Peptides against a protein of PDB entry 5OOQ. Designs and how they scored, part 121

Target 1, 227 residues: chain A of PDB entry 5OOQ
Amino acid sequence: YREDVRQVVTHPANALSFLQPGRLVEISVNGKDNYGWGAVVDFAKRINKRNPSAVYTDHESYIVNVVVNTMYIDSPVNLLKPFNPTLPEGIRPAEEGEKSICAVIPITLDSIKSIGNLRLYMPKDIRASGQKETVGKSLREVNRRFPDGIPVLDPVKNMKIEDEDFLKLMKKIDVLNTKLSSNPLTNSMRLEELYGKYSRKHDLHEDMKQLKRKISESQAVIQLDDL

## One batch from the design tools (peptide; made by RFdiffusion4, then SolubleMPNN)

Design b2_p20_6_s1 (from b2_p20_6, 8 letters changed)
Fold by OpenDDE base, seed 5:
Structure b2_p20_6_s1 (fold): chain B 227 residues (1-227), chain A 20 residues (1-20)
Amino acid sequence: as target 1 above (227 residues)
Amino acid sequence: VLPYEELTDEELEKLIEAAK
């Protein structure tokens, strides 16, 4: 059930509006590499220049750049490619007793375990020397302030996910948290219907993003023409 | 179950300031 909720929460139609710069997200890459809480830098639609016809799932269709402070110090971070979520071999979080560094990594929405109800102040230029480390310090401070865990966005109250089937799922989870009997098969069929609805919302979101980009580009062109 | 907490704008601002 938690995975079902995660799938809905991390769907582009729901997640993207909450992936502002500085938004805290909990990161797990490939279900095994847990980086803990990181901070969103930005996100973009995934474009494969080598294979423009590549079709991605909804959860793999966007790249989110995140600052993490848990990268293993000897990871080949120099091999990281912008907007390529296929991480080089050796890119991993530090284990217990290992030293870590700050890094910006590209992840998919599928690598988001949770979206936090917190947003850090982000430097304007994260690529500038020392800026990643500044964010890393902020992440440590947040973790210190929340020893019991960083607050997670409520899908209903905060994210305003109002789908009736999702609300029923949430109610079932609440009941099951009290009674611990989950039947996973019934949830999968409802999830497919939910995804169908979210796919339409995603299309609208992409259209809006494209429009906003066009407007911004037009404004930038106007500003460039005014210079 | 992940704890869901609602932070007020004021609480959020305080956290942002503390993170700086």
Scores: peptide ipSAE 0.031, ipTM 0.641, DockQ to the pose 0.152; fails the geometry check
Fold by OpenDDE base, seed 3:
Structure b2_p20_6_s1 (fold): chain B 227 residues (1-227), chain A 20 residues (1-20)
Amino acid sequence: as target 1 above (227 residues)
Amino acid sequence: VLPYEELTDEELEKLIEAAK
């Protein structure tokens, strides 16, 4: 059930509006590499230039750039490619006793374990020297201030996820503090139904974003002609 | 958007509220 909630929360229709620069997110890459809490830099729709017809799942259809302060110091961070969520071999969080550094990594929505109810100030140019480290210090300070854990966005109260089936799911989780493994098949079918409802919202959001981009581009062209 | 300086508890609370 927790995974089901995560799937709904991290769906583009729900998550993207909360992935502002500086938003804290808890990061787990490939379900095994836990980077802890990082800060969102930006996000973009995943585009495959080599295969424009490539269809990604909803949770893999966006790339989120995040600052982490837990990158293993000897990780080949120079091999990181912007907007490529397939991380090079050796990119991993530091283990206990290992030194860590700050890094910007591209992740998918599927790598978000939770979305925090806190937003850091994000430098305008995170790639500039020292800026990642500044964010890293802020992350350490936040962790210090929240020893019991960083507050997570409430899916209902904060994210305004009001789907009836989701609300029922949340109620079940509240009642069942224990992972009641409902039949995996039943959960998958329910998730598909939920995703069907989010599809329309997602489409509208993308259409609006595309329209805003077109307007911005048109205005930029006008300004260039007036100069 | 608060400066990168040590956020006070009050500033953190404001950020939490602004993030809602």
Scores: peptide ipSAE 0.030, ipTM 0.624, DockQ to the pose 0.150; fails the geometry check
Fold by OpenDDE base, seed 4:
Structure b2_p20_6_s1 (fold): chain B 227 residues (1-227), chain A 20 residues (1-20)
Amino acid sequence: as target 1 above (227 residues)
Amino acid sequence: VLPYEELTDEELEKLIEAAK
């Protein structure tokens, strides 16, 4: 059930509007590499330059750049490619007793475990010298202030996911949390129906994002002409 | 229990100020 909720929350139709710069996200790459909470830098639609006709799943169709402060110090971070979520071998979080560094890593939506109800103030140029470390300090401070965990966005109250099947799923989870004995396997079949409904919403969100970018670009051009 | 905690606006502002 938790995975079912995660699939809905991290779907582009729901997640992208909450991936503003500085948004905290909990990161797990390939279900094994837990980087903990990181901060969103930006996101973009995944483009394959070698194969423009490549079709990605909804959860793999966007790349999110995130600052993490848990990268293993001896990881080959110099081999990281911007907007390439296929991480080089040896890129991993630090284990207990190992030293960590700050890094910007490209991840897919599928690598988001949770979306936090908190947004950090982000430097204008995160790639400038020392800026990642500034964000890293902020992440440490947030973790210090929330020893019981960073607050997670409520899918219904905050994200406004109002799908009836999703609400039923949430109710079932609540019942299961109160009654440990109910079989979690029966609800996996409803995910396909949920994804079908989100397809239209995803298209609208992409259209709005493209429109906002065009407006922003036009405004930037206007400001340049007025100077 | 799903770890859904809603930050108050005041708590959020304090965190934003501390991040600055």
Scores: peptide ipSAE 0.024, ipTM 0.544, DockQ to the pose 0.151
Fold by OpenDDE base, seed 1:
Parts: structure tokens; C-alpha cells; sequence
Structure b2_p20_6_s1 (fold): chain B 227 residues (1-227), chain A 20 residues (1-20)
């Protein structure tokens, strides 16, 4: 059930509006590389220049750039490619007893474990020397101030996810936390239906963004012609 | 943009509220 909630929360239709610069997100890459809490720099739609016809799942269709302060010091960070979520071999978080550094890494939405109810002030140019380290210090301070964990966005109260099936899922989780009795098989089929609904909303949102871009481009062209 | 290190607890609470 927790994974089901995560899938809904991290779906583009729900997550993107909360991935503003400085938004805290908890990062887990490939289910094993836990970077802890990082800060969002920006995000972009994933484009494969080599294979423009590549179809990505909803959770892999965007790249989120995040600052982490837990990168292993000997990781080949120089091999990181902007907007490439396929991380080079050896890119990993520091283990216990290892030294860490700050890095900007590109991740997919699927690598977001949770979205925090907190935003950091981000420097204008995160790529400038020393800026990622400043964010890293801020992340350490946040973790210090929240020893019991950084507050997570409430999917219903904060994210305003009002889908009936999702609300039912949340209620079931609440009930299960009190009573172990609900059949897990019924919930998986409903999740697929939920994903179908979100996928349609995402398509509409992307269409609107493309339309707005075209309108903006057309207006820019008109302004250039009027100049 | 003030680094988080310079934020008071009150300012942090405001950021949490603003992030809601």
C-alpha cells in the first residue's frame, strides 16, 4: 500500500506542481541507493535525442535535477551527464564511515521516495563554484532540525489529490493500520485504474504546456515582427 | 537568498506553511 501511494504521489500529474526549486525530496535510486533528502534544482521532460520515438513510462518521462549532500567522495561525478538519469557506474551514496560530497544528480520521478513539505532558498546558479555546497550545508541543518524526519506532504490535504479511488486507498491504509483485515489483491487492480486516470490528465497537461509554448513562441515572433 | 543556516525557527515554520 505504501508503494501504491508513492506511485500516485510521484506521478507527473501530481508531483510536478510540487517540484519547485528548493523543494526537498527523499531520493532512492534503483531501490538501493539512498541519498536521503535532497533539494530540487529544476525538472524537464525527458527527451531521447538518439531515439526520439522512445516511449517512457509516466514515472520515467521527466528528469529532476537534485542537489544531494551524500554522494560518495570517490564517485566519478565528472562522468555525470546533465539530463541523463542513467547514472554512471560507481555513482553512489557514501556508506557509513565514508566521506561524502555535494553533487547535482539527474533522477526520474520513480527515484523519489517522498516529497517534503519544505522548500529551501536556492542559489540562482547552482553550477557556480561553492553553490551546491551551500545547499548541502542547508540540507544538513534541516536534518538537524528535524531529527524525527522531515515533514512529508500530505497527499490529500497538501497535494489535493481528490481521486475517489485514491481516497479509498488512503482510508484502507488507515483502517489497516488499525485492522489487518483487508484483502491486498483488490488494491492492485484499482491502482492500474488510477494510473490510467492520471495518465490521461498528464497527457492533457502536456498538451496544454505545448500549446502555451506554441502561443508564446507565436507571440514572440509577432513581437519580433512588430519590432 | 539566505542559506537555511541563517533561518530562525519561525522563518522555517513560515517556509513550511508556504510550502503547504
Amino acid sequence: as target 1 above (227 residues)
Amino acid sequence: VLPYEELTDEELEKLIEAAK
Scores: peptide ipSAE 0.024, ipTM 0.602, DockQ to the pose 0.128

Design b2_p20_6_s2 (from b2_p20_6, 13 letters changed)
Fold by OpenDDE base, seed 2:
Structure b2_p20_6_s2 (fold): chain B 227 residues (1-227), chain A 20 residues (1-20)
Amino acid sequence: as target 1 above (227 residues)
Amino acid sequence: VLPYEELTQEEIDELIKKAK
């Protein structure tokens, strides 16, 4: 059920609004590499230049660049490519006793474990020398200030996810914490329905954004013609 | 100066509104 909630929270329709520069997110790559809390640099829709017809799942359709301070020092970070979530072999977090460095990692939404309610003040040029380390220091300070954990956004209260099926899921989770009566199959079916709704909302939202941009561009052209 | 900020619900609501 926690995974189901995570899937809803990290869906583009819900997550993208909260991925501003400096937003703290908890990162787990491929379900095995835990980098801890990192800071969002930016995000973009995933584009495959080699295969423009490539279709990605909703959770893989966006790339989020994040600064982490837990990268293993001997990881081949020079092989990292911006907006390429396929990480080179050897890219991993430092284990206990190993030294870590700061790095910018391109991840998918599926690699976000949690979204925090904190934002770091980010340098303008994160790729400039020393800037990642500055963010790393900020991350350490945050972790020091929040020993009990970084505040996580509440999906309902904070993120305003008001989907009825999601609310039912949350209630069910609350009930299950008290009663073991949930059918996993029913939950999976409901999750699929939720994803369908979110996907439709996202498509409409993107269409509206595109329309607004076109209108703005047209108005700008008109203004330029009037100048 | 803290290197971070905690967003208020009003600020969050504004972000959501801008995204819609």
Scores: peptide ipSAE 0.373, ipTM 0.868, DockQ to the pose 0.539; fails the geometry check
Fold by OpenDDE base, seed 3:
Structure b2_p20_6_s2 (fold): chain B 227 residues (1-227), chain A 20 residues (1-20)
Amino acid sequence: as target 1 above (227 residues)
Amino acid sequence: VLPYEELTQEEIDELIKKAK
């Protein structure tokens, strides 16, 4: 059920509104490479220039660029391409005892494990020399201040996901967590229905464009350099 | 100075509103 919740939370209809520059997200690539908490740089609709008719799943239809401070030092980071979520071989987080560096990696929404209720102040040019390392220091500071974990957005209370089926799913999860029984199969079916509803209701591409415009117009920018 | 901010629910609501 945790995965089911994650699927709803990270769906474009819900997640994109919270992917402002500096937003903290917990990153797991391909279900195995855990980079921990990173900071959002930006996001864009995934476009295949070679095949414009390519159709991606909802969770793979957007690319999110994130700063991580857990990249293995010997990873071939020079091979990283912006907005290409297919990571080169050898790109991985540092294991215990290994040295890590800061890097900007492109991920899909499917690689977001959780969305934090914190946003870092980001430098103007994250790709300038030393800037990603500054973000890395900020990430370390955040982790230091939140030893029990970075606060995660509540899907209902914070994100205001009000879909009835989702709410029912959440209730069932709560029941299960309290060691009460529920039918597992019903929730999976409802989740599929939720995605159908999102697809029918929203033109995600247009919504993203409108969202970016609105955010750009209204967002106050505080840079790390100004602090 | 803290390198981060925690968004209030009001701020979140505004973001949601703008996204519609």
Scores: peptide ipSAE 0.357, ipTM 0.873, DockQ to the pose 0.536
Fold by OpenDDE base, seed 4:
Structure b2_p20_6_s2 (fold): chain B 227 residues (1-227), chain A 20 residues (1-20)
Amino acid sequence: as target 1 above (227 residues)
Amino acid sequence: VLPYEELTQEEIDELIKKAK
């Protein structure tokens, strides 16, 4: 059920409106590499320079640059390319006992596990010397302040996802005691129908994205100096 | 266009206080 919700939440039609600079997101790359909570730098439509006509799935069609503070220290971070989600070999989070560093990594929407209801006040130039480390310190402070976890956006109340099938899914999750890792809709016609609706909505989202961003731009911001 | 509801600074402060 958790994966079903995640698929809907991370769809471009829903997620992009909340990916403002400083937005906290929980990151899991390829369902394996857990970087924890990071801060959004920016995002853009995925472009393949070698094949401009390349078509990506909805969840892979956008690239989000995020600051993480859990990058393994010996990862080849110098090989990272902005807006290239195909990460070099060896790029991974630090394991227990390993040292970590701050890095900006490009991820797809599919690598977002959760979207937090918090935003960091980001520096103007995150690429400048020491800036990502400053954000990294702030991330540590946030994690310290929220030992039970960073608050996650409510898909219905906060994200205003009002699709009937999604609401039914949420109700089902609420009433059933099922393993959170289960995905009962993966092979269902309902999922296909739901994705179809969001695909159409996504086209409209692109036309209205600026307006939606303005609505939420200053709502849940924590200044770095306040941390 | 549907508006968003995000945590206010006051709500954040309350959460932080409870977490301490």
Scores: peptide ipSAE 0.047, ipTM 0.644, DockQ to the pose 0.107
Fold by OpenDDE base, seed 1:
Structure b2_p20_6_s2 (fold): chain B 227 residues (1-227), chain A 20 residues (1-20)
Amino acid sequence: as target 1 above (227 residues)
Amino acid sequence: VLPYEELTQEEIDELIKKAK
């Protein structure tokens, strides 16, 4: 269900209104290259000069240029072309232990995982020397300041998506989330009842807490897979 | 309520302060 929500949120009819310069977006390219949070530079309708008759899906019909600060340092960034979302081979985020640099990459709407509720101050000319690094510093600061994650736009409250089918989907997700939250508590209570008869010892109480965590984690994983 | 804020570095710090 998370993917279904993402498809609606990232549809041009909904997303484009929120892609102002400096808007933070979470980026995943080809479902594997996670660049983390980047800042929107601009966007444009996708035009194929070589094949003007090319038809793109809604999620591929626009190109968004974004600044990322997680580009692998040895990536061939010089081969990047503005407004060409087909990235050259070797363009990837840095892995653990690798050095990263700032880069402007063109992505499609389909590469947006989420849209943040924050917009950075952007320089007038991001292509000028040092400007992308300035944005990179801002991105690092934001990530440092929001260790629990950057606030994501609420599709209904913030984006004002009022499609009836979408609202039904959101309600269903809310119900599932409620069940996810309630089941661990129910299991916790059952465990407390089970151990309460025997929990005269402090050690049993600590074991109970550990078991409650394990049960909650296991149930959370199972239920999250259904979303 | 605006769905977003334009943030300078100083504004980011202020927002975090308020959230704590």
Scores: peptide ipSAE 0.309, ipTM 0.782, DockQ to the pose 0.097; fails the geometry check

Design b2_p20_6_s3 (from b2_p20_6, 14 letters changed)
Fold by OpenDDE base, seed 2:
Structure b2_p20_6_s3 (fold): chain B 227 residues (1-227), chain A 20 residues (1-20)
Amino acid sequence: as target 1 above (227 residues)
Amino acid sequence: VLPYEELSQEEIDELIKKAK
């Protein structure tokens, strides 16, 4: 059920609104590489220049660049390609006893474990020398200030996910925490229905955003003509 | 100066509104 909630939270229709620069997110790549809490730099829709017809799942359709301070020092970070979430071999978090460095890594939404309710003040140019380390220091300070964990956004109260099926899922989880009565198969079917709804909402949202941009551009042109 | 901020619900709501 936690995974089901994560899938809903990290869906583009819900997550993108919260991926501002400096937003803290908990990162797990490929379900095995835990980088801990990192800071969002930016995000973009995933584009495959080699295969423009490539279709990605909703959770893989966006790339989020994040600063982590837990990268293994001997990782081949020079091989990292911006906006390429397929990480080179050897890119991994430092294990216990190993030294770590700060790095910017591109991840998919599927690699987000949690979205925090904290936002770091980010440097204007994160790629400038020393800026990643500054963010790394900030991350360490945050972890120090929140020994019990960084506050996670509440999907309902904070993120305002108001989908009825999701609310039902959350209620079921609450009930299951008290009573194990829900059929996993039924929950999976409901999740698929939720994904369908979120996908449609996202498509509409993108269309609206594009329309707003076109309107703004048109207005700008009109203003230029009036100027 | 804290290197971070905790967002209020009002601020969150504004972010959601801007995204819509």
Scores: peptide ipSAE 0.373, ipTM 0.861, DockQ to the pose 0.541; fails the geometry check
Fold by OpenDDE base, seed 4:
Structure b2_p20_6_s3 (fold): chain B 227 residues (1-227), chain A 20 residues (1-20)
Amino acid sequence: as target 1 above (227 residues)
Amino acid sequence: VLPYEELSQEEIDELIKKAK
């Protein structure tokens, strides 16, 4: 059930609105590499230059650049490519007893475990010398202040996900949390239906975003001509 | 000065509105 909720929350139709610079997100790459809470730098639609016709799943169709402070110190961070979510071998979080460093890593939406209700004040140029470390210090401070965990956005109350099937899912989860006995298998079938609805919503959202960009660009051009 | 902010629901609602 948690995975079902995560799939809905991290769908582009829902998640992208909350991926502002400095937004805290909990990162788990490939369900194995837990980087903990990182800060969003930016995001972009995934483009494959080698194969422009490549079709990605909704959760893999965007790349989010995030600052983490848990990168293993001996990871080959120099091999990281901006906006390439296929991480080089050896890129991993530090384990217990290992030293960590700050790094900017590109991840997909599928690598977001949760979206926090906190936003860091980000430097203008995160790639400038020392800026990642500044963000790293801020992340440490946040973790210190929230020992019980960073507050997570409520999908319904905060994110305003109003899909009826999702609400039903949430109610079922609440019931299951109170009643240990109910079979988790019955909810997987509803995820596909939910996904179908969000896929359509995503298309609309992207169309709207593109339209807004075009409008903004046209207005900028008009302003330049009026000068 | 805190290096972070906690967003109010009103601020979140504005973000959602802008994204739509």
Scores: peptide ipSAE 0.330, ipTM 0.848, DockQ to the pose 0.558
Fold by OpenDDE base, seed 1:
Structure b2_p20_6_s3 (fold): chain B 227 residues (1-227), chain A 20 residues (1-20)
Amino acid sequence: as target 1 above (227 residues)
Amino acid sequence: VLPYEELSQEEIDELIKKAK
């Protein structure tokens, strides 16, 4: 059930509105590489230049760049390619006793475990020398201040996910947590139905983003012509 | 209005002080 909730929360229709620069997200890559809490730099729709016809799942259709402070020091970070979520071999978090460094890594929405209710102030140019370390210090401070964990956004109260099936799922989880006998909503089929409802919202969001970009580009051209 | 807090480094420090 927790995974079902995560799938809904990290769907583009829900998650993208909360991926502002500095937003804290908990990161797990490939189900095993736990980087802990990182800070969002930006996100973009995933584009495959080699295969423009490539179809990605909703959770793999966007690339999120995040700053982490738990990268293993001997990881080949120089091989990281911007906006390529397929990480080079050897890119991993530091284990116990290993030294870590700050790095910007591209991830998919599927690599987000949770979205925090905190947003860091981000430097204007995160790729400038020393800026990643500044964010890293902030992350360490946040972790120090929240020893019981960074507050996670409530999907209903905070994210305002009001889908009826999702609300039913949440209620069932609550009942199970109280050890009340309820039939598990085991049906993966219901997730597909939920995703179907979110697809329209996702499309609208992407259309709005594209429109805003076009407007911005047009304005930039006009400003250049006025110069 | 999105239910999140934009925290400067100073604001983060203040939250820490309140949590102690």
Scores: peptide ipSAE 0.306, ipTM 0.771, DockQ to the pose 0.117; fails the geometry check
Fold by OpenDDE base, seed 5:
Parts: structure tokens; sequence; C-alpha cells
Structure b2_p20_6_s3 (fold): chain B 227 residues (1-227), chain A 20 residues (1-20)
């Protein structure tokens, strides 16, 4: 059930509105590499220059750049390619007893475990020398201030996800948290229906954004012609 | 000075509105 909720929360139609610079997100790459809480730098729609016709799932259709302070010190961070979420071999979080460094890594929405209700004050230029470390210090301070964990956004109360099926799912989870009975198969089928709805909303949202950009560009051109 | 802020629901609502 937690995974079902995660899938809805991290869908572009819901998540992108909360991925402001400095937003804290909990990161797990490929379900194995847990980087802990990181800070969002920015995000962009995933573009494959080598294969422009590449079709990505909704959760893989955006790249989020995040600062983490848990990168293994001997990871080949120099091999990281901006906006390439396929991480080089050897890029991993530090294990217990290993030293870590700060790094900016590109991840997909599918690598977001949770979205926090906190936002760091981010440097203007994160790639400038020492800026990643500054963010790393901020992350450490946050972890110190919240020993019981960083507060996670409530999907309904905070994120205002008002889909009826999702609300029913959340209610079931609340009941199950009290009574321990789950039917994963039924929830999976409903999740697919939810994804279909979100996908349609996302497509419309992207179309609207593109239209707004085109209008803005056209207006800018008109303004340039009037200058 | 805290290096972070907790966003109010009002601020969150504004973010949602800007994204729509």
Amino acid sequence: as target 1 above (227 residues)
Amino acid sequence: VLPYEELSQEEIDELIKKAK
C-alpha cells in the first residue's frame, strides 16, 4: 500500500508542483541505493537526444537534480552526466563506516521515496565551488532538528490530491493500519486506473504548458517587433 | 538562522495554483 501511495504521489501530475529548489525529498535509486534525504536543485522534462522517439513512463519522464550528502567518497562522480538518470557504475551511497561526500545526482521521479514538507534555502549557483557542501551542512542540520524524521507531505491535506479512488485507498490504508488486512491485487487494479487518470491530466497539463510557452514566445516576438 | 523553512499550507496552495 505504501508503494501504491508513492506511485500516486510521485506522478508528475502531483509531484512536480512540489519540486521547488530546496525541497527535501527522500531518495532511493532503483529501490536499492538509499541516499536518504536530499534537496531538489531543479527538474526538467527528460529528453533523449540520441533517441527522440523514446517513450518514457510517467515516472521516468522527468529528471530531478538533487543534492545528496551521502554519496560514497570513492564514487566516480566525475562521470555523472547532467540530466542522465542512468548513473555510472560505482555511483552509490556510502555504507556504514564509509566516508561520504556531497554530490548532485540526476534522478527520476520513480526514485523519490517521499516528499518532505521542508525547503532548504539554496545557493544561486549550486555548481560553484563549495556550494554543494553548504547544502550538505544544511541537510545535516535538518536531520539533527528532526530526529524522528523529516515531516512528509500529506497527500490529501497538503498536496490536495482529491481523486476519489485515491481517497478511498487512503481510507483503506488508515483502516488497515489499525486492522492489518490488505488486498494487494484489488489495490493494484485501482492504481492502474488512477495512473490512467493522472496520465491524462499530465498530458493536458503539459499541453497547456506548451501552449502557454508558445503564447508567451509569440507575445515576446510581438514585443520585439514593436521595439 | 535556520537553513530551511517549513512551508505553510497557504504557500503550498499557491504552489499548486501556479502549477495548474
Scores: peptide ipSAE 0.361, ipTM 0.869, DockQ to the pose 0.567

